# Designs tried in a protein design run: peptides against a protein of PDB entry 5OOQ. Part 190

Target 1, 227 residues: chain A of PDB entry 5OOQ
Amino acid sequence: YREDVRQVVTHPANALSFLQPGRLVEISVNGKDNYGWGAVVDFAKRINKRNPSAVYTDHESYIVNVVVNTMYIDSPVNLLKPFNPTLPEGIRPAEEGEKSICAVIPITLDSIKSIGNLRLYMPKDIRASGQKETVGKSLREVNRRFPDGIPVLDPVKNMKIEDEDFLKLMKKIDVLNTKLSSNPLTNSMRLEELYGKYSRKHDLHEDMKQLKRKISESQAVIQLDDL

## One batch from the design tools (peptide; made by RFdiffusion4, then SolubleMPNN)

Design b2_p27_7_s3
Fold by OpenDDE base, seed 1:
Parts: sequence; structure tokens; C-alpha cells
Structure b2_p27_7_s3 (fold): chain B 227 residues (1-227), chain A 27 residues (1-27)
Amino acid sequence: as target 1 above (227 residues)
Amino acid sequence: EEEEEEKEKKLQEEVYEASKKRIEEAE
């Protein structure tokens, strides 16, 4: 059920509006490499220049650049490619007793474990010398202030997810958190139906954003012709 | 509930302003 909630929360139709610069997100790459809480730099739609016909799942269709302060110091960070979520071998979080550094890593939405209800002020240029480290200090301070965990966005109260099936899922989770019975199989079929609804909503939202951009660009051109 | 929401907002602002100050001091 927690994975089901995560899938809904991290779907582009829900997540992207909360991935502003400085938004805190909890990062787990491939379900194995836990980087802890990082800060969003930016995001972009995933484009495969080598295979333009590549079709990605909704959760893999966007790349989010995040600052983490838990990168293993000897990780080959120089091999990181911007907007390539396929991380080079050796890119991993520091283990206990290992030294860590700050790094910007490209991740998919599927690598987001949770979205925090906190934002950092982000520098204008995160790639400038010392800026990642400054953000890293802020991340450490946040973790210090919240020893019991960083506040997570409430999917209903904060994210305004109003889908009836999702609300039913949340109610079931609340009941189950009280009753400890997880039946994951019945939820997967309902999730596919939910994803179908979200996919359609996302496509519409992206189309509307593209249309608004085109309108704004056309208005800017008209204003230039009138000068 | 409203008091908890106000406390959460204040905490959000404190975290944001603290991070802003660190960036401004580093520039």
C-alpha cells in the first residue's frame, strides 16, 4: 500500500507541481541506493537523442536534478551526464563510516521515495564553486532540526489529490495501519486504472502548458512588431 | 488543526530563511 501511494504521489500529474527549486525529496535509486533527503534543482522531460522513438513510463519520463550531500567521496561523479538517469557504476551513497560529498544527480520520478513539505532557497548557479556544499550544509541543518524525520507532503491536504480511488486507498491504509493486514495484489489492478486516469490528465496538462507557452511567445512577437 | 498548520508554516519559513542566509553569506 505504501508503494501504491508512492506511485500515485510520484506520478507526473501530481509530483511535477511540487518539484520547484529547493523542494526537499527523499531519494532511493533503484530501490537500493538511499541518498536520503536532497534538494531539487530543476526537472525536464526525458528526451533520448539517440532514440527519439523511445517510450518511457510515466515515472521514467522526466529527469529531476537533485543536490544530495550523501554521495560517496570516491564515486566517479565526473562521469555523471546531465539529464541521464542511468548512473555510472560506482555512483552510490556513502556507507556508515565512509566520507560523503555533495553532488547533483539526475534521477527519475521513480527514484523519489517521498516529497517533503519544506523548501530551501537555491543559489542562482548550483554549479558555481561552493554552492553545492552550501546547499549540503542546509540539508544537514534540516536533518538536525527534524530528528524524527522531515515532514512529508500530505497527498490529500497538501497535494490536493482528489481521485476517489486514491482516497479509498488512503482510507484503507489508515484502517490497515490500525489492523496490520496488507493485501498488495488487489491494489495493483486498481493502480493500473488509476495510472490510466493520471496519464490522461498529465497529457492534458502538458498540452495546456505548451499551448500557454505558444500563446505567450506569439504575444511577445506581436509586441515586437508594434514597436 | 489551524494552530498546527500555523506552526508548520512558521517552521517552513524558518528553514527557508536560514537556507537563504547561508547562500547570501556564501555569495
Scores: peptide ipSAE 0.635, ipTM 0.938, DockQ to the pose 0.604
Fold by OpenDDE base, seed 3:
Order: C-alpha cells, then structure tokens, then sequence
Structure b2_p27_7_s3 (fold): chain B 227 residues (1-227), chain A 27 residues (1-27)
C-alpha cells in the first residue's frame, strides 16, 4: 500500500507542482542507495539526445537535480553529468563510519521516496563555491530539528489528490493502520486505472507548459529585435 | 485543525528563513 501511494504521489501529474527549488525530498536510488533528505535544485523533462525517439515511463520521464549531504567522499562526483540519471559506478551514499560530502545528483521521480512539507531557500548559483555545503548545513539543521522525521506532504490535504480510487486507497490504509490487520488488499488492478487518469492529466499539463514556453520564446525574440 | 495548520505554516517559515539567513551569511 505504501508503494502504491508513492507511485501516485511521484507521478508527474502530482509531483511536479511540488518540486520547486528548495523542496525537501527523500531519496532512494534504485531501491538500494538511500541518500536521505535532499533539496530540489530544479527539474526538466528527460530528453535523450542520442535517441530522441526514446520513450520513458512516466516516473522516468523527468530528471530532478537534488542537493544531498550524504554522498560518499570518495565517490567520483566529477563524473556526474547534469540531467543524466544514470549515475557512474561508485556514486553512492556514505555508509556508517564513512565521511560524506555535498553533491548535486540527477534523479528520476521514481527515486523519490517522499516529498517533504518543507522548503529551503536556495542560492542563485548552486555551483558557486561553498553553496552546496551551505545547503548541506541547512539539511543537517532540518534533520536536527526533526529527529522523528521531516513532515511529509499530505497527498489529500496538501497535494489535493482528489481521485476517488486514491481516496478509497487512503481510507483503507488508515483502517489497516488502526486495526493492525495485515490483510493485503490486492489493489493492482485499481492502480492501472489511476495511472491512466493521471497520464491524461499530465499530457494536458505538459501541453500548457510547452505553450507557455513558446510564448516566452517568442516574446524574447521580439525584445531582441527591439534592441 | 486550524491551529495545526498555523503551527505547520510557522514551522515552514522558520525553516525557510533560517536557511535563507545561512545562505545570505555565506555570500
């Protein structure tokens, strides 16, 4: 059930509007590498320059750049490529007893475990000397303030996910949590229907974003001609 | 419920302002 909720929450139709600069997100890469809470720098639609016809799943169709403060110190961070979520070998979080550094890593939506209900103020240029480390200090301070965990966005109250099937799922989870009854309701068939609804909504959102970009580009060209 | 929402908003503001101050002090 938690994974089902995560899939809905991290779908582009729901997640992207909450991935503003400074948004805290909990990061798990490939279900193995837990970086803990990081801060969003930016995101972009995934474009494969080598294969423009590449089709990605909804959860892999966007790249989110995030600052983490848990990168293993000897990781080859210089090999990181912006907007390439395929991380080089050796890029991993520090284990217990290892030293960590701050890094900006590109991740997919599928690598987001949770979206926090907190935002940091982000520097104008995260690549400037010392800026990643400053964000890293802020991340440490937040973790210190929230020893029991950073507050997560409520999918219904905060994210305004109003799908009836999702609401039913949430109610079932609440009932199960209250009753401690481990009866796994096979929700697999209902998830496909939910994803179909969100996919259609996402397509509309992307169309609007592309239209706004075209308008902005056209205005920028007009301003250049007026100069 | 309204009191909880106000507490959450205050906490969000405190975290944001603290992070802003840290960035401004480092620039």
Amino acid sequence: as target 1 above (227 residues)
Amino acid sequence: EEEEEEKEKKLQEEVYEASKKRIEEAE
Scores: peptide ipSAE 0.637, ipTM 0.939, DockQ to the pose 0.635
Fold by OpenDDE base, seed 4:
Structure b2_p27_7_s3 (fold): chain B 227 residues (1-227), chain A 27 residues (1-27)
Amino acid sequence: as target 1 above (227 residues)
Amino acid sequence: EEEEEEKEKKLQEEVYEASKKRIEEAE
């Protein structure tokens, strides 16, 4: 059930509007490498220049750049390629007793475990000397302030996910959390239908964004001609 | 519920402003 909720929350139709610069996200790469809470730098649609015909799943169709403060110090961070979520070998979080550093890593939406209800102020240029470390200090401070965990966005109250099947799922989870003894009914078959709905919503949303950009660009051109 | 929302908003603002101050001091 937690994974089902995560899949809905991290779908582009729901997640992208909450991935503003500075948004805190909990990161787990490939379900194994837990970087903890990081801060969103930016995101972009995934484009494969070598294979323009590459089809990605919805959860893999965007790349999110995030600042983490848990990168293993001896990780080959110089081999990180911007907007390439295929991380080089040796890129991993620090283990217990190891030193960590701040790094910007590209991840897919599928690597987001949770979206926090907090945002950091992000520097204008995260690549400038010391900026990622400053963000790293802010991440440490947040973790200190929230020892019981960073507040997570409520999918219904905050994200306004109003799908009836999702609401039913959330209610079931709530009941299960209150009643430790009831077996979670895996409604895996209904997830595909949910994803189909979100995919359609995402397409419409992206079309609207593209239209708004075209309008803005056209207005900018008109202003330049008036000068 | 309104009091909880106000507390949450206040915490959000405090975190944001603290991070902003840290960035501004580092520039």
Scores: peptide ipSAE 0.633, ipTM 0.938, DockQ to the pose 0.609
Fold by OpenDDE base, seed 5:
Structure b2_p27_7_s3 (fold): chain B 227 residues (1-227), chain A 27 residues (1-27)
Amino acid sequence: as target 1 above (227 residues)
Amino acid sequence: EEEEEEKEKKLQEEVYEASKKRIEEAE
């Protein structure tokens, strides 16, 4: 059930409007590398210049750049490529007893475990000396302030996910949490239907975003011609 | 519920302002 909720929450149609700079997100890469809570720098649609015909799943179709403070100190962070979510070998969180550093890593939406109901103020240039470390200090302070966990966005109250099937899923989860009943409802088929609906909404959102960009570009060209 | 929402909002603001102060002090 938690994975089902995660799939809906992290779908582009729902997640992107909550991935503002400074938004806290909980990061798990490949289901193994847990970086904990990081802060969003920015996001972009995934473009494969080498293979423009590459088809990505909805959850892999965007790259989110995030600041983490849990990177293993000896990780080859210099090999990180901007907007490449395929992390080099050796890029991993610090284990217990290891030293960590702050790093900016590119991740997919599928690597977001949860979206927090908190935002940090982000520096104008995260690549400037000391800025990522300052964000890292803020992340540590937040973790200290919330020992029981950083508050997560409520999918219904905060994210305004109003899909009837999702609401039914949430009700089932609430009932299960109350009853401690272990019966995983096979919601897989309903999730596929939900994803189909979200994919259509996402396509519309991207079309609107592209249209807004074209309008802005046209306005910028007009302003340049007036200069 | 409204009181909880106000508490959450205050907490969000405190976290944001604290992070802003840290960035401004580092510049």
Scores: peptide ipSAE 0.635, ipTM 0.938, DockQ to the pose 0.620

Design b2_p27_8_s1 (from b2_p27_8, 10 letters changed)
Fold by OpenDDE base, seed 5:
Structure b2_p27_8_s1 (fold): chain B 227 residues (1-227), chain A 27 residues (1-27)
Amino acid sequence: as target 1 above (227 residues)
Amino acid sequence: YEIVLPSGVRVYADTEEAYEELLKLLE
């Protein structure tokens, strides 16, 4: 039930405050393209210029720019568009035996598998020559230093998620994990219900936070367009 | 809260608690 926890953790109400520059995040695009651990550059609220009335899910309502060091070398990275999470055809991680390069890719919150409990030093201008590679080198070093995996933020201890519905979700997951005879269907339904309640409550809180961040978000969007 | 790896790579923790946890994992 890691996915259920992931849904809560990556919800804007929880995740955004931990997406500072340099934050390590584990990336999977479209559930298929695993880029491994990358480093956050910045993020902005998703805006559709052609359709301002477009409605996105909570997990697709923000764009996060991340540096990855696992991009396939022959990927058409020049076709990447800032603030466009719909990646061009051919953009993919390197497979076994293929060479990789560093790249900045725009992703949604839904593409974040995990949020790391540490941040890298990030250059001021990531687009400057050699800067992405520097971050890439740092990523490799960190991965080497954590052979058992990069430490993940604890939702309760680190992220301070104290929502009662979430806590109930966590307890339910713990119980289910200890019971091999658990009904998968029933468990899934219950977890989805709990998440739904959590999402609805936090959506209201997030709306308030968004109003306070409008100026910052607008600036971020402009910056993304310039990249 | 900064940790400098032997290679010179710098990583940062959000809190003192996180810092201590990272140090333990890096042993």
Scores: peptide ipSAE 0.570, ipTM 0.941, DockQ to the pose 0.527
Fold by OpenDDE base, seed 3:
Structure b2_p27_8_s1 (fold): chain B 227 residues (1-227), chain A 27 residues (1-27)
Amino acid sequence: as target 1 above (227 residues)
Amino acid sequence: YEIVLPSGVRVYADTEEAYEELLKLLE
């Protein structure tokens, strides 16, 4: 059930509006590389220059650049390419006993385990010398101040997800957490329906963005003709 | 909504409610 919630929360239709610079996100790449909590730098729609017709799943259609402070020190960070979520071999979090460094890594929405209910102050130029380390220090401080865990965005209260099926799912999860003994939730089928609805919402949002761009371009042309 | 931690680290909340929740957790 937690994975079901995660799928909804990390869908572009819901997540993107909360991925402002400095937003804390919990990161797990490929279900095995846990980087812990990082801070969002920026995000962009995934574009394949070699194959412009490439179609990505909703959760892989955006690239989020995040600062992490748990990168293994001997990782080939110089091989990282911004907005390329296919990480080079050797890029991994430090294990227990290993030294770590700060790095900016590109991830997909699917690599987000949780979205935090707070943002860090983010330097304007994160690529400048020392800026990543500053963010890393901030991350450590925040983790220290929240020993029980960084607060997570509430999908309903904070993210304002109003889908009826999702609300039902959340209620069921709450009941299960309370009763501990009853696992009656057969909601896998409902999750697929929810995913479909959110996918449609995303498509509409993208259509609106494209329309706005076309309008802006047209206005620019008119302005040039008046010059 | 800004919270300055004792270390000087600045964190931001999206809403007043979130701000209050953070303050509560930091007590």
Scores: peptide ipSAE 0.575, ipTM 0.943, DockQ to the pose 0.505
Fold by OpenDDE base, seed 4:
Structure b2_p27_8_s1 (fold): chain B 227 residues (1-227), chain A 27 residues (1-27)
Amino acid sequence: as target 1 above (227 residues)
Amino acid sequence: YEIVLPSGVRVYADTEEAYEELLKLLE
């Protein structure tokens, strides 16, 4: 169901009106390379100069340039061509333990996993020195401020998608989510998490009490020695 | 609708409702 929703959300008829400069989007290229949340620079209709008669699917008919802060540092970013979604070999996100850099990459709509319900301030000239890094810092800050994840646009409430079949799909998903949240197993896991947090808090409280006692004892000993 | 994060980072919401939701999440 998630993929079905994604297909509708990322369709040009729905997505393009929400791809303003600075719009946050979650990026997965070819379903493999996850760049995380990036910021939209601009978008344009895909034009094949070599084959003007080329026909693209709806989800591949537009190219979106996005700033990401998760590009592998040794990726051949100099080979990136604006508005060319065919990425050179070696262009990939940094893996665990690898250093990352900021880069502007061209992606298709099909590479958008989700669209965020907020936009960043986007510099007018992203190609200017240091501007990509500024956006990268902003992305890091936003990710830090939303530890549970960047809020996603609601297809119905925010994007105003009114297709009847889609609405039925969304209702089904909502019902399933409600059932999942009410499932005894889910409640049990939540209870265990709460108990874990409570246990940690209790342990910290006891540690603080013990520390206060030790401090008081030490002060008493010092007073006895001054005596 | 503009929200300035403590770091000075500026974010924008499309609607008042989105703005309120963001504020709630940032608390």
Scores: peptide ipSAE 0.565, ipTM 0.940, DockQ to the pose 0.502
Fold by OpenDDE base, seed 1:
Structure b2_p27_8_s1 (fold): chain B 227 residues (1-227), chain A 27 residues (1-27)
Amino acid sequence: as target 1 above (227 residues)
Amino acid sequence: YEIVLPSGVRVYADTEEAYEELLKLLE
């Protein structure tokens, strides 16, 4: 169900108005490469110069340039092409123990996992020397200040999505989440999350959150099948 | 709506409600 929500949220009709410069977005490329939270530089409609008649899906019809601070240091960032979301081989986030650098990467809307409910101050010229690193520092600071996670835009309250089917979906999710919150396993995980605030390993904290989400999704599906 | 973090980092909220929520989370 979360994927369904993501599909709606990241649809151009809903997402583009919230992709101002500095908007925080959580990035996952190809469902594998998780860059964490980045900051939007700009976006543009995807145009294929070689094939002007090319038709892209809604979620692939725009390219968003984002600053990330989790790029693997030895990634061939020099091979990145502006507004080309097909990333060169070797472009990946740093793994545990690896050093990371700041980079601007072009992504599709489909690579946005979530949209944050805040924006960073963005330099006027992000391509200028040192500017990406400045944004990177800001990203680190924000992550530090929000140990429970960067707040996400509410699709209904903030994004004003009024689709009836979507609203029904959200209501169902809310009900299921309420029920799940009373589950001992969920409570245990919540406790671990709280404890993780004090852990030096931020990545572990995020992993726990992801696991919690997966469990929630699985249980939600089961409950709906039982109805 | 601007919030200046202790580090000097500036963040912005879209609405007053969002601003208040951010402040609450930052406490």
Scores: peptide ipSAE 0.575, ipTM 0.942, DockQ to the pose 0.579

Design b2_p27_8_s2 (from b2_p27_8, 10 letters changed)
Fold by OpenDDE base, seed 5:
Structure b2_p27_8_s2 (fold): chain B 227 residues (1-227), chain A 27 residues (1-27)
Amino acid sequence: as target 1 above (227 residues)
Amino acid sequence: YEIVLPSGTVVYAETEEAYKELLEKLK
């Protein structure tokens, strides 16, 4: 169920308007590399110069640049390519006992686990000397204050996701969460079913999807201009 | 909602609820 919620929340139509500079997001790359909470620098539509006709999934159609403070110190950060979410080999978070550094990494929406309710002040020039580290210190402080996790945006109340199927999904999740006796397997099956239904309905409402995307993009631009 | 942490770090909360939670964590 969490994954289904994540799919909806991180969809461009919903997520982009909340990816203002400084927005805290929880990052997991390729489902394996957990960087923890990072701060959004900016985002851009993914463009393939070699294959302009390349069709990306909705969740891979945008690149989000994020500051993380958990990069392994010996990672080849110099090999990072701007606006290339395919990270070089060796780029990984520090493991237990390893030293970490601050870095800006490009990720896709699919690499966002959650969108936080909080934003940090984001310097205008994050590449300037010391700026990444400043953001990193802020991240550490916020994490220290929230040992149980940074508050996540409420998809319905805060993000104003009003899709009926999604609302039903959320209600079901709430019911399942309240039922301590619920079998995890049953929960997963129900979520998959709901997601399947959502996907089918989404296909039927492709025009609505496009409209929502445009609205989200417009809102994101406005928010970026206000910062 | 804007909160300045004791360190001087500025944090923005999107909602009043998150703001209140952050304030509670500062006590």
Scores: peptide ipSAE 0.523, ipTM 0.931, DockQ to the pose 0.694
Fold by OpenDDE base, seed 1:
Structure b2_p27_8_s2 (fold): chain B 227 residues (1-227), chain A 27 residues (1-27)
Amino acid sequence: as target 1 above (227 residues)
Amino acid sequence: YEIVLPSGTVVYAETEEAYKELLEKLK
């Protein structure tokens, strides 16, 4: 169901009006390369100069340029082509223990996991020396302030998506979330998270959050099978 | 909604709820 929500939220008809310069978005390329939260520079209609007759899906029909601060330091960023979302080999986020740098990458709407409620100030010339690093510092600061995650736009209340089928989907998700919150395992994880906040460093808290998410997803699948 | 962080970073919130949450994080 989360993927279904994402498909609706990231559709051009809904997403583009919220992709102002500076908008925070959570980025995952090809379903595996998680760059975390980045900031939108701009977007444009995708045009294939080599094949003008090329037809793209709705979610691949626009190119969004985003600043990320999690690019692997040895990535061949010099090979990045403007308005080309097909990233060169080696372009990837830094893994644990690796150093990262700031970069502007072109992505499709399909690479957006979520759209944040927050925006950063975006310099007019992000390609100027030091500008992307400034945005990167701002990203780090915001992430530090929100260890549990940056607030996400509510698709209904904030984005004003009023499609009937979508509303039904959201209601189903709400019911599932309510059931998950009442699950003893979920409650146990919440207690561990609270305990971790008081007694442990941020790293352990993040690990527990990830585990909680995995548990919740598993329970959701089980409940869906019973419907 | 506009907030200037202690570092000078400017952040804009789309909703009052997010604005309030951000303010709480600054305490």
Scores: peptide ipSAE 0.525, ipTM 0.931, DockQ to the pose 0.743
Fold by OpenDDE base, seed 4:
Structure b2_p27_8_s2 (fold): chain B 227 residues (1-227), chain A 27 residues (1-27)
Amino acid sequence: as target 1 above (227 residues)
Amino acid sequence: YEIVLPSGTVVYAETEEAYKELLEKLK
């Protein structure tokens, strides 16, 4: 069902009006390369100069340039061409333990996993030195603030998708989610998660208390030395 | 809806709900 929703949401008729500069989008290229949340630079209708008669599917008919901060550091980013979604070999997100850099990559609508409710301020000239890194820092901050994920646009309430079949699909998903949320196993898992958070918070508080004691002790020693 | 993060980063929310959520995350 998630894929069905994604297909509707990312259709040009629905998606393009929400791809303003700075729009946060979740990116997965070719269903394997997950770049996480990026920021839209711009978009344009796909044009094939070599084959002007080329016909693309709806989801491949537009190219979206996005800033990502998860590009593998040794990726050949210099070979990237704006509005060319055929990425050079070696262009990939950094894996665990690898260093990442900021990059602007061209993607199709089909590579958008979700469209966020938030937008960043997008510099007018993202190609200028340091600008993509600024956006990258902003992305990191937003991601840090939303560890459970950036809020996604509601297809019905926010994007105003009114197709009857789609509405039925969404209703079905909502019912299933409600059932899942009420399931004892789900509740148990949530309880464990909450307990984990509480435990971490408690540990931090204890650490703070210990640190305060050490500081007080050190201050007392200093005062004694001053006598 | 517009909000400036402590770092100075400007973020725009499309809806009031997202705006409120963002505010809560800043606490």
Scores: peptide ipSAE 0.511, ipTM 0.928, DockQ to the pose 0.646
Fold by OpenDDE base, seed 2:
Parts: C-alpha cells; structure tokens; sequence
Structure b2_p27_8_s2 (fold): chain B 227 residues (1-227), chain A 27 residues (1-27)
C-alpha cells in the first residue's frame, strides 16, 4: 500500500503544486540509489529533442532538478546533463565512509519517495559558485534537527487529495499503524527509549535510541509490507 | 510559516504543525 500511496502522491496532478523551489523531497533513483532528502530547484515537462513524439508515463513526464548533498565525491558529476534523468554511469550517493559533495541532479517524479512539509530558501542562481554548498549546509542542518526524519506532507490534510479510493487506502493504513502502535513490542521500545534518556552514558543512550528507532521503523515496514 | 534557524538558515513550513515541530527542535 505504501507504493500505492507514493504513486498517487507523486502523480503530476498532485505533486507539481508542491514542488516549489526549496521543497524538501526524499530521493531514491532507480529504486536503489538513495540520496536522502534533497531540495527542489525547479521542474519542467520532459521533452525529447531527438524524438518529439515520445510519450512518457505520468511519473516520467516531468524532470525535477534537485540539490543533493550526498553525491559520491568521485562521481562524474561533470557528465550530468541538465533535464536528462538518465544519469551517467558512476553517478551515485556516497556510501558509508565515503566523502560526499553537493550536486544538482535531474530526476523524475518516480524517483521521489516522499514530499516534505518543509522548504529551504533556494537561491535564485543555484549554479553559481558556492550556492549548492550553501543549500547543502542547510540540508545538513535540517536533517540534524530531525533525526527521526523530516516531516512528510499529509496527502489528505496537507495535499488535499480527496479521491475516495485514496481516502479508503489511507484509512486502512491508519488502522494498521494504530495496531502497530498498540503492539506490546512497540510500547516496550518506547519505554526503553524513555528510560534511556536518563542513562548515565549519553552517547550510548543516543546510539541505543537510534538503533531502537531503526528497529521500530524496520518492523513497521515489515508489518506493512503488504501495503 | 517562516523560521530562521540559529545559523541563519531560512526554513519554511507548510503547516502549523510542522512549524511547531521545528520550533521545538530548536530548543
């Protein structure tokens, strides 16, 4: 069901009005390259100059340029072509232990995992020297403030998606989430988190908290994998 | 909703809820 929600949310009819410059979006390219949260620069309808009659799916019919701060430092960023979502070989996010840089990458709507409730100030000339890095710093700061994740727009309350079938889907998900929240294991993890706040070893406590959070999230994904 | 972070970074929240959450994160 999560993929179904994503399909609706990222449909041009719903997504484009929320892709203002600076909008934070969670980016996953080709279902494997997770760049994390980036900031929207702009978007445009996809045009194939070589084949003007080319027809794209709804989710591939627009190109969104986004600033990411997780690009692998040795990625061939110089080979990036504006408004070409087919990324050159070697363009990937930095893995753990690797250095990253800021880059503007063109993606399709299909590469948007989530649309954030927050927007950054987006410089008018993002391609000017130092501007991408400024946005990158802002991204890092926001991520630091939201260790549990940047708030996501509510599809119904915030995005005003009123499709009846979609509403039913959302209600089903809500019911499942409620059941998950009431699960003894979930409650136990919450209690442990609370207890951890009073732990003498702050660093260890934070690590444990983060780990428990990740476990909880993973469990939620597993329990809702059919959605 | 506009918030200026201590660093000077400007962030906009779409909703009051997100705005409040962000404010709480600044403490």
Amino acid sequence: as target 1 above (227 residues)
Amino acid sequence: YEIVLPSGTVVYAETEEAYKELLEKLK
Scores: peptide ipSAE 0.525, ipTM 0.930, DockQ to the pose 0.717

